# Designs tried in a protein design run: peptides against a protein of PDB entry 4ASU. Part 13

Target 1, 270 residues: chain A of PDB entry 4ASU
Amino acid sequence: ATLKDITRRLKSIKNIQKITKSMKMVAAAKYARAERELKPARVYGVGSLALYEKADIKTPEDKKKHLIIGVSSDRGLCGAIHSSVAKQMKSEAANLAAAGKEVKIIGVGDKIRSILHRTHSDQFLVTFKEVGRRPPTFGDASVIALELLNSGYEFDEGSIIFNRFRSVISYKTEEKPIFSLDTISSAESMSIYDDIDADVLRNYQEYSLANIIYYSLKESTTSEQSARMTAMDNASKNASEMIDKLTLTFNRTRQAVITKELIEIISGAA
Target 2, 83 residues: chain B of PDB entry 4ASU
Amino acid sequence: FTFASPTQVFFNSANVRQVDVPTQTGAFGILAAHVPTLQVLRPGLVVVHAEDGTTSKYFVSSGSVTVNADSSVQLLAEEAVTL

## One batch from the design tools (peptide; made by RFdiffusion4, then SolubleMPNN)

Design b1_p9_1_s1 (from b1_p9_1, 5 letters changed)
Fold by OpenDDE base, seed 5:
Structure b1_p9_1_s1 (fold): chain B 270 residues (1-270), chain C 83 residues (1-83), chain A 9 residues (1-9)
Amino acid sequence: as target 1 above (270 residues)
Amino acid sequence: as target 2 above (83 residues)
Amino acid sequence: PVLPPLLPV
């Protein structure tokens, strides 16, 4: 490589390092906010899931329609965040298909669609875009819930797949159940709940769905920002190491050029 | 007893004496060993009676309340404020 | 609360 080539590469990597360092700081700020907002959201979301755990709602085996909601975002440069969710979705879809279930998919965030488009395009009902620029709100979750309920797809049961936040260095892709109104209303275990009006149950289920989606979005966002922060830190470190190596190469090459020029001057004078 | 909004937690697995909730079908009091039920909140006042005799009031916009067979209660409001 | 437009694509 010529000195010019090395210099060009050094300049490029230094610029990348500046960008990744800036992105790390932005991700860190978003992470700190997301983690703070996740605390109440987790209590709220786990509280909503408590019914399904306590009521032990079972879907009859004759029911074949299954919905998978994959939760991520539109934004890249966050390590395995999107691929982890997509991998779990693929696994779940394959297992359900092998069990003779009909599978439909909702993607929250464009990255899910980008990964699954070639293999699962026909299974997508809808993809929500513009996810991840701002922190998710309960309003956002309500829109997703409403769109699902109004989609006309009469699923019997479903699953929401998202990255649960563990720590700044760890997330886990998890699945939580979602049930249709019909599945809940027909569940034998629901008989213990006294005199529930059908309208009350419908409204309750709408809240439950919105609550679970909201929770999943908050977990996903926190996991994503943490993973992005880590990815940008690693990228910045890798860039630094490459800069150091190229700088050494530059210095050696420069010395060799100077030495060659000196030899040529000396040999040409002989 | 758990009482939370998406943005704030008021009670997390707390023991309380009674919770009065505004539901679409009417206001009711949740006592110890209340029968399991599901209700939807209407805009109104939540009153929490603590075991120590203190009473706290909250305004809620909407949401849900679950009373389970194990006497656990989840009061999940879309918006809630302390009064 | 006015739900921000999620653009379905």
Scores: peptide ipSAE 0.048, ipTM 0.921, DockQ to the pose 0.079
Fold by OpenDDE base, seed 2:
Structure b1_p9_1_s1 (fold): chain B 270 residues (1-270), chain C 83 residues (1-83), chain A 9 residues (1-9)
Amino acid sequence: as target 1 above (270 residues)
Amino acid sequence: as target 2 above (83 residues)
Amino acid sequence: PVLPPLLPV
């Protein structure tokens, strides 16, 4: 490589490093906010799931309609965040199909659709876009819940798949159950609950759905920002190492050029 | 007893004596060993009676309350404020 | 300005 080529490459990598450092700082600020907002959201969301865990709600085997909600975002440069969710969605869809169930998919965030479109296009009910530009609100979760309830798809049970935040360096793709009103109403384990009005149960289920969606969005957002921060940090470090290597190469090449020019002058071969 | 909104936690797995909640079917008190039930909140006052005798009041909007067989309670309000 | 809602597609 000529000195000019090395210089051009150094300039390019230095510019990339500036961009990745800036993106790291933006991701760090968003992560810090997301982590703070996740604390109450986790208590709220886990609280909403307590019924299903304690009542051990089961869907009868004759019930065949299953909904998968995959939760991520529209935004890239966050490591395996989207691919992890999509991988688990594919695995779950395959397992359910092997069990003779009908599977429909909702994607929260455009990246889910981008990954699954070729192989699962016929299974998609809806994809929500404009995810990840702002922190998710309970209003956003309510919109998603309402759209699902109004979709006309009469699922029996479902799975919401999202990345649960563990730490700044770790997330885990997890699944939580979603049940239809009919499945909850018909569950034998619900018989221990006092006489519940059908309208009360319907409204309760609407809140439950919005609650779990909100929880999943908060976990996903925190995981995404953390992963992006880590990815941008790693990219910045890799750029630094490459700058150091290229700087050494530049210095060696410069010395070689000078030596060659001196030899040409001395030898008269110029 | 857990009491939270999407943005704030008031109680997290706490032991309390009694919780009075405003539901669509009317206000009711949740005591120790209350029968399992599901209810939907109406706008109104929540009153929490702690084991130490402290009474706390909250205004809630919509939401849900769950009383489980293990005496665990989840009060989940869309919006809630301390009074 | 109310941020635009999530758009179903």
Scores: peptide ipSAE 0.046, ipTM 0.917, DockQ to the pose 0.069
Fold by OpenDDE base, seed 4:
Structure b1_p9_1_s1 (fold): chain B 270 residues (1-270), chain C 83 residues (1-83), chain A 9 residues (1-9)
Amino acid sequence: as target 1 above (270 residues)
Amino acid sequence: as target 2 above (83 residues)
Amino acid sequence: PVLPPLLPV
């Protein structure tokens, strides 16, 4: 490589390093916010899931319609965040299909669709875009819930798949159940609950769905920002190492050029 | 007893004496060993009676309340404020 | 603010 080539490459990598450092700082700020907002959201979401944990809600085997909601975002450069969700979605879809279930998919975030489109396009009901530009709100979750409920797909059971935040360096892809109103209303385990008006139960289920979606969005966002921060840090470090290597190469090449020029001068070949 | 909004936690697995909740079917008091129920909140006052006799008041918007067979309660409001 | 419209698939 010529000195010019090395210099060009150095400039390019230095620019990349600046970008990755900037992105790291942005991700860090978003992570800090997301983590703060996740604390109450986790209590809220876990509280909503408590019914399903305590009431052994079983979907009858004859019920074949299953919904998978994959929760991610539109934005890349966050390590395995999207691929982990997509991998679990694929696994779940395959398992359900093997069990003779009909599977439909909702993607939250364009990355889910981008990964699964070629293999699962026919199973997608809807994809939500513009996820990850701003922190998710309960209003956002409510919109997703409403869209699901209005989709006309009468699922019996569903799975919401998202990355649960563990720490700044760790997330885990998890699944939580979603049940239809009919499944809840017909569940034997629900018989212990006092006479519940059908309208009340419907409204309750709408809140439950929105709550779970909201929770998943908050977990996903926190995990994503943390993973992005880590990915950008690693990218910045890798760029630094490459800059150092190229700088050494530049210096060595420069010395070789100088030596050659001196030899040419001394030999009279120039 | 758990009482939270999407953005704030008021009680997390706490023991309380009684919780008065405004529901669409009417206001009712949740006591120990209350029968399991699911209700939807209406805008109104939540009153939490602590075991020490203290009373805390909250205004809630919409949401849900769950009383489980194990006497655990989840009060989940879309919005809630301390009064 | 509510999420923008969904892209139907």
Scores: peptide ipSAE 0.050, ipTM 0.922, DockQ to the pose 0.056
Fold by OpenDDE base, seed 3:
Formats: sequence, C-alpha cells, structure tokens
Structure b1_p9_1_s1 (fold): chain B 270 residues (1-270), chain C 83 residues (1-83), chain A 9 residues (1-9)
Amino acid sequence: as target 1 above (270 residues)
Amino acid sequence: as target 2 above (83 residues)
Amino acid sequence: PVLPPLLPV
C-alpha cells in the first residue's frame, strides 16, 4: 500500500472510531434509562403472565393455528440482538410446523422482516416499523396489541419472542405464551374463576396482551441498548488496534520510501 | 399481592389484609382467600389495607385485577397515583 | 409519542 493509501485508511478508521465512541455514549445513556424503566415494567409484565402460569392455561392439541411475535427493532449495530430473535423464531416455526401447526409471524421491528422475509415471507402477517427510535410506551404496546387482535388471523396460541435482559453483558432470547380469547375462555382451568363476564374477559385479554407486549418491548430495548454499547465499545477498541497497526505500517513505509529516494538520488537513477 | 403500573411498583408480592378495587362490574373488596376472579378496572379509588392496619389510597385509570386460587393477586393499572 | 407505523407485508 502507498503512503497515501495508508493515510486514507487511517483517516477512515479514525472517523469510524469517532462514530463508534459517540454511539457507545448514546447507547450507554439509553441503556441507563431503559434499565431503570425495565424494573417496574418487569413486575408489571410478569404480573400479567401470572394468570397463565397459575391457571396452567393449555391449548388443546387439536388446535392448529399458532402466532409468533418476534420483538426487536429497526436499528442495527447491536451485536446478535436481531439474529438471536430471528433464530429462535425460525426454530419455533420449524418445531410448530413439524407438529402440524399453522404458523403466522408478526415482526416488531424491521430487522426481523429483513432477516426472515426470504424464507418466511408467506407466514408474515404484518411488521411494525420505526421501532427503537424512542423508548417504548404502554400506548405503543396497546396499538400493537390492537393491530394483532384486528389482524383477522384467528390464532389459538402464540409465542412472543424477545431478548430478556440479564445484565449489561448478557441477554437471553426467550419466549412467552399468548393465548386467544377463545383458548382462555375454553380452558378447563379457567372454570375456577368465578363470574367472568365475556366482555370482561375480552377486555382483560386485551390488557394482558398489551401488558406482555409492553414488557417484551422493555426487555428488548434494555437488551438492545446494552448490546449496542458493548458492540460499539468493541468496535472502538478494534479500531484503536487497527490504527496502531496502520501507524506502524505507515512509519515503516515512510522510511522505506525515504531510503529508496535517497538511493535513487545517490545512484543518479532518479 | 402485586400492584403495579407500567412505570411504578406499589406492591410486589406483599401480604395485605384487604384490597378494595373499582371494577367495571362494581367495586369489591379482595380479602384473604377470595374466590378466583378476573376483573377490569374502571377509573377510581384503590384502597389497600395492610396487615398493620395502615390504609393506602390510590387512584387508577384502567387496568386489570386477577385473584388466583393460591390467593395471589395481581393489580395491574395502566396509570396509578398515590393519594 | 409517535406510534410505530404498521407496515403491510
């Protein structure tokens, strides 16, 4: 490489390093907020899931329609956040298909669609775009829930797949169940719940779905910002190492050029 | 007893004597060993009676309440404020 | 807050 080429590459990498450092700081600020907001959201969301656990809600085996909701975002540069969710979605879809279930997919965030479109396009019902620009609100979750309920797809059971936050260095892709109103209404285990009006149950289920979606969005956001912070830190370190290596190469090349020029001058071969 | 909004936790797996909730079908008190039920909250007053006799009041906008067979209760309000 | 838009597939 010429001195000019090395210099150009150095400049490029230095610029990348500036960007990655800036992105790290932004991700760190968003992470700190997301983690704070996740604490109550986790209690709230886990509280909403308690019914399904306590009532042991099961979908009958004869029921065939399954919905997969993948929760991610539109934003890249966050390590394996999107690919992890997509991988779990693919695995779940394959397992369900092998069990003779019909599978439909909803993507929360454009990255899910981008990854799965080629292989699962026929299974997609809808994708939500512009996810991850702002912290998710309960209003956002409610809109997603409403759109799901109005999708016209009469699923029996579903899975919401998202990255659960563990720590600043760890997340885990997990799933939580979602059930249709009909599945809940028909569940034998629900018979112990006295005097449940059908309208009450419908409204309850709407809240439950919104609650679970909200929870998943908060977990996903926290995981994403943490992963982005880590990814940007790693990118910044890698850029630093590359700058150091290229600087050494530049210095060596410069010395070689000078030596060559001196030899050419001395030899009269210039 | 768990009482939370999306943004705030008021009670997390706490033991309480009674919780009065405003539901769409009417206000009711959740006592120990209350029958399992699912209800939807209407805007109104939640009153939590602690075992020590302390009473706390909250205004809620909407949400759900679940009373399970194991006497666990999840009160999940969309918005809630301490009064 | 701007709600995420729905994108038809």
Scores: peptide ipSAE 0.058, ipTM 0.921, DockQ to the pose 0.055

Design b1_p9_1_s2 (from b1_p9_1, 5 letters changed)
Fold by OpenDDE base, seed 3:
Structure b1_p9_1_s2 (fold): chain B 270 residues (1-270), chain C 83 residues (1-83), chain A 9 residues (1-9)
Amino acid sequence: as target 1 above (270 residues)
Amino acid sequence: as target 2 above (83 residues)
Amino acid sequence: PVLEPLLPV
């Protein structure tokens, strides 16, 4: 490589390092907010899931329609955040297909679509974009829930797959159940719940779905920001190491060029 | 008893004497060993009666309330404020 | 900004 080439590469890497450092700081700020907002969101979301756990809602075996909702975002540079969700979605889809279930997929965030489009295009119902630019709100979750309920796909049960936040250095891809109104209404375990009007149950289910989606978005966001912070830190460190290596190469190359020029001068003067 | 909004937790697995909730089908009081039920909240007043006799009031916008067979209650409001 | 549902292309 010429001195010019090395210099150009050094400049490029230094610029990348500046960007990654900036992104790290932005991710850190967003992470701190997301973690704070996740605390009540967990209580809220887990509270919404309590019915399904306590009522032991089961989908009858004859029911074949399954919905997979993958939750991530539109934004890259966050390590394995998207690929982990996509991997779990693929695994779940394969398992369900092997069990003779019909599987449809919804992507929350464009990255899910980007990863799964080639292999699972036929299973995709809809993708929600503009995810991850701003912190998710309950309104956002409600929009997703409404669209899901109005999608025309009459699923019996579903799986919402998202990254649950554990710590600043750890997340885990998890799955939570989603049930259709019909599945809830027909569940034997629901018979113990007294005086449930059909309209009430419908509205309840709408809230439940929105609640679970909101929870998943909050978990995903916190996980994403922490992962991005880590990824940007690693990128910045890698850039630093590369700068050091290239600087050494530059110095060596510069010395070699100078030596060559001196030899040429001496040889030409002879 | 759990009472939360998306942004705030008021009660988390707490023991309370009674919770009065405004539902679309009517306001009702949830006491210990209340029959399991699912309801949807209407805008209105939630009153939490603690075991010590303390009463707390909240305004809620919408949401859901679940009373389970195990006597656990989840009151999940879209928006809630202390009064 | 509100999330925009889009069909897969």
Scores: peptide ipSAE 0.046, ipTM 0.920, DockQ to the pose 0.045
Fold by OpenDDE base, seed 1:
Structure b1_p9_1_s2 (fold): chain B 270 residues (1-270), chain C 83 residues (1-83), chain A 9 residues (1-9)
Amino acid sequence: as target 1 above (270 residues)
Amino acid sequence: as target 2 above (83 residues)
Amino acid sequence: PVLEPLLPV
């Protein structure tokens, strides 16, 4: 490689390093905010799931319609965040299909669609885009919940799949159940609850769904920002190592050029 | 007793004497060993009576309240503010 | 979020 080639490559990698460092700082700031906002969101979301855990709502085996909601974002450069969710969605879809269930898929964030569209196009109902540019709000979750409930797709039960935040270096892909109004209303375990009006139960279920979606979005966002911060740090380190290697190569090549020129001068060939 | 909004936690697995909630079917008090129920909140006043006799007041928007057989209560408001 | 339907429901 000529000195010019090495210099060009060095410049390119240095520019990449600047970008990745900048992105790391942005991700770090977003992570810090997301982690703070996750604390109340987790209490809120887990509180909403408490009924389904305590009531032990079961879907009858004759009920075959299952909805999978994958929660991610539109934004890349965050390691295995999207692929982890997609992998679990695929596994769940395959298991449900093997059990004779009808499976439909909703993607929250365009990356889910990007990964699954080719293999699961017939099962994919809708995708929600514009996820991950700003921190998710309860309003955002309510929009998703409302669109789902008004979609006309009559599922019996479902699974919401998202990355749960564990630490700055760890997330875990998890699943939480969602149930249709009909499944909840027909559950024998609900009989212990005092005379619940159908309209009350409907409204309750709507809030519950929005709450769970909100919770999943907050977990996903925190996990994503942490993973992006790590990915950008790794990219910056890799760029640094490459810069060091190329700098050494540059210095060696420069010395070789100088030596060659000196020999040509001494030999009278220049 | 858990009382939270999406952005703030007021009570997390706390023991309280009574919680008065505004529901769409009417305002009622949740006492110890209240029968299991599900209700939807209407905009209004929540009053939490602590075991020590202290009373806290909150204004809530929409949301839900769940009373379970194990006496656990989840009060989840879309918006809530201390008064 | 913006909804993009892929299949008619």
Scores: peptide ipSAE 0.050, ipTM 0.913, DockQ to the pose 0.041
Fold by OpenDDE base, seed 4:
Order: sequence, then structure tokens, then C-alpha cells
Structure b1_p9_1_s2 (fold): chain B 270 residues (1-270), chain C 83 residues (1-83), chain A 9 residues (1-9)
Amino acid sequence: as target 1 above (270 residues)
Amino acid sequence: as target 2 above (83 residues)
Amino acid sequence: PVLEPLLPV
């Protein structure tokens, strides 16, 4: 490579390093906010899931329609965040299909669609875009919940798959159940919940779904921002190492050029 | 007893004597031996009676309340404020 | 801004 080539490459990598460093700082700020907002959201979401844990709601085997909701975002550069969700979605879909279930998929965030569209296009119902530009709100979750309930797809049960935040360096892809109104209303374990009006139960289920979606979005966002921060830090470090290597190469090449020029001068060949 | 909004936690797995909740079917008091039920909240006053006799008041918007067989209660409001 | 659902194309 010529000195010019090395210089051009150095400039390019230095620019990349500046970008990744800036992105790291942005991700760090978003992470700090997300982590703060996750604390109440987790209590809220776990509280909503308590019914399903306590009631041990079971879907009859004859009920075959299963909905998978994958929660991610539109934005890349966050390590394995999207691929982890997609991997678990694929695994779940395959397991359910092997069990004779009909599987439909909803993607929250465009990245899910980007990963799964080719292999699972026939199973996709809808994708929600505009995820990850701003922190998710309960209103956002409510919109998703409402769309699901109004989609016309009459699922019996479902799975919401998202990355649960553990720490700044760790997340885990998790699955939580979702149930249709009919499944909840017909569950034997729900018999202990007496005198529930059908309208009340419907409204309750709408809240429950919105709550779980909201929770999943908050976990996902926190995990994503943390992973992005780490990814950008790693990218910045890698760029730094490459800059150092190229700088050494530049210096070596420069010395070689100088030596050649000196030899040419001394030899009178110039 | 858990009482939270999406953005704030008021009680997390706390022991309380009684919780009065505003539901669409009317206001009712939840005690330790209350029968399991699912209700939806109407805008109104939540009153939490602590074991020490302290009473706390909250205004809630919409939401849900769950009373489980194990006496666990989840009060989940879209919005809630301390009064 | 509200999330916009899109059908797979």
C-alpha cells in the first residue's frame, strides 16, 4: 500500500472511531434512562404476569393457534440483541409446529422482520415499526395490544419473546405467555375467580396484554442500549488498535520510501 | 400487595390490612381473606390501610386489580398519584 | 409518535 493509501485508511478509521465513540455516549445516556425507567416497569409487568403464574392457565391440546410476539427494535449496532430474539422465535416456532400447532408471528421492531422474513414470511401477520427512536411508553404498548386484539387472528395462546435485562454486560432472551380471552375464561383454574363479568374480563385482558407488552419493551430497550454501548465501545477499541497498526505500517513505509530516495540520490540514479 | 403504575411503584409485595379500590362495578375493600377476583379500575380513590393503622390515599386512572387465592394482590393503574 | 403496524409484504 502506498503512503497515500495508508493515510486514507487511517483517516477513514479515525472517523469511524469518532462515530462509534459518539454512539457509545448516546447509548450510555439512553441506557441510564432506560435502566431507571425499567425499575417500576418491571414491578408493573411482573405484577401483570402474576395471574398467569398463580392461576396456572392451561391451553387445551385441541387449541392449535399460537401467536409469537418477538420484541426488538428498528435499530442495529447492538450486538446479538436482534439475533437472540430471532433465534428463540425460530426455535419456538419449530417446536410448536412439531407439536402440531399453527404458528403466527408478530414482530415488534423492523429488525425481526429483516431476520425472519425470508424463512417465516407465511407466518408473519404484522410488524410494528418506529421502535427504538424514543423510549417506549405505555401508550405504545397499548397501540400494539389493541392492534393484536383487533387483528382478526384468533389465537388461543401465545408467547412474547424479548431480552430481559440482567446487567450492563448481560441480558437473557426470555419468553412469557399470553393468552386469549377465551383461553382465560375457559381455564379451570380461573373458576376460583368468581363473579367476573365478561366485559370486565375483556377489559382486564386488554390491560394485561398492554402491561406485558410494555414490560417487554422496557426490558428490551434497556438490554439493547446496554448492548449497543458495549458494541460501540468494542468498535472504538478495535478501531484504536487498527489505527495503531496502520500508524506503524505508515511509519515503516515512510522510512522505506526515505531510504529508497536516499539510495537513489547516492547512486545518482535520480 | 403490589401497587404500581408503569412509571412508579407505591407498594411492592407489601403486607397491608385493607385496600379500597374504585372499580367499574363499585368500590370495594380488599382484605386478606378476600375471595379471588379480577376487576378493572375506574378513575377514583384508592385507600391503603397499613397494618400499623396508617392510611394512604391515591388517585388512580384506569387499570386492573387482581386478588389471588393466596391473598396476593396486584393493583396496576395506568396512572396513579399520591394524595 | 405512535407505532405503526405494517403488514409483511
Scores: peptide ipSAE 0.050, ipTM 0.923, DockQ to the pose 0.046
Fold by OpenDDE base, seed 2:
Structure b1_p9_1_s2 (fold): chain B 270 residues (1-270), chain C 83 residues (1-83), chain A 9 residues (1-9)
Amino acid sequence: as target 1 above (270 residues)
Amino acid sequence: as target 2 above (83 residues)
Amino acid sequence: PVLEPLLPV
């Protein structure tokens, strides 16, 4: 490579490093906020799931309709965040199909659609876009819940798949159950809950769905921002290493050019 | 006893004597060994009676309350404020 | 801004 080529490449990598460093700082700020907001959201969301865990609600085997909701965002440059969710969705869909279940898919965030639409077009119902530009609110979760409930999509049970935040360096793709009103109302384990009005149960289920969606969005957002921060840090480090290597190459090439020019002058060859 | 909104936690797996909740079917008190139930909150006052005899009051907008067979309670309000 | 549900095309 000529000195000019190396210089151009150095400039390009330095610019990339500046961008990745800036993106890291933005992701770090968003992560810090997301983590703060996740603390109450976990208590709230885990509280919403307590019924399903304690009642051990099971869908009868004759019920075949299963809904998979994958939660991510519209935004890239966050490592394996989207692919992890999509992988789990594919695995779950395949397992359910092998068990003779009918599977339908919903994507929260455009990236899920981008990954799964081609291979799962027959099962894919709807995508929610405009996810990840701002922190998710309970209002956002309510919109998703209401749209799902009013969509006319039939399901007996479902799975919400999202990345649960573990630490700044770790997330885990998790699955939580979603049940239809009919499944909850017909569950034998619900018999211990006395005198539940049907309208109350319907309204309760609407809150439950919104609560679980909200929780999943908060976990996903925190995981995403953390992963993006890490990805941008790694990109910045890799750029630094490339800059160091190219700087050494530049210095060696410069010395070689000088030596060549001196030899040409002395020899009269140029 | 867990009492939270999406943005704030008031109680997390706490032991309390009694919780009074405003539900769509009427206000009721949740005591130890209350029968399992599911209810939906109406706008109103929540009163928490702690084991030490202290009482705290909250205003809630909407949400749900779950009383489980193991006496665990989840009070999940859409919005809640301390009074 | 509110989330917008879109059917896959």
Scores: peptide ipSAE 0.047, ipTM 0.921, DockQ to the pose 0.045

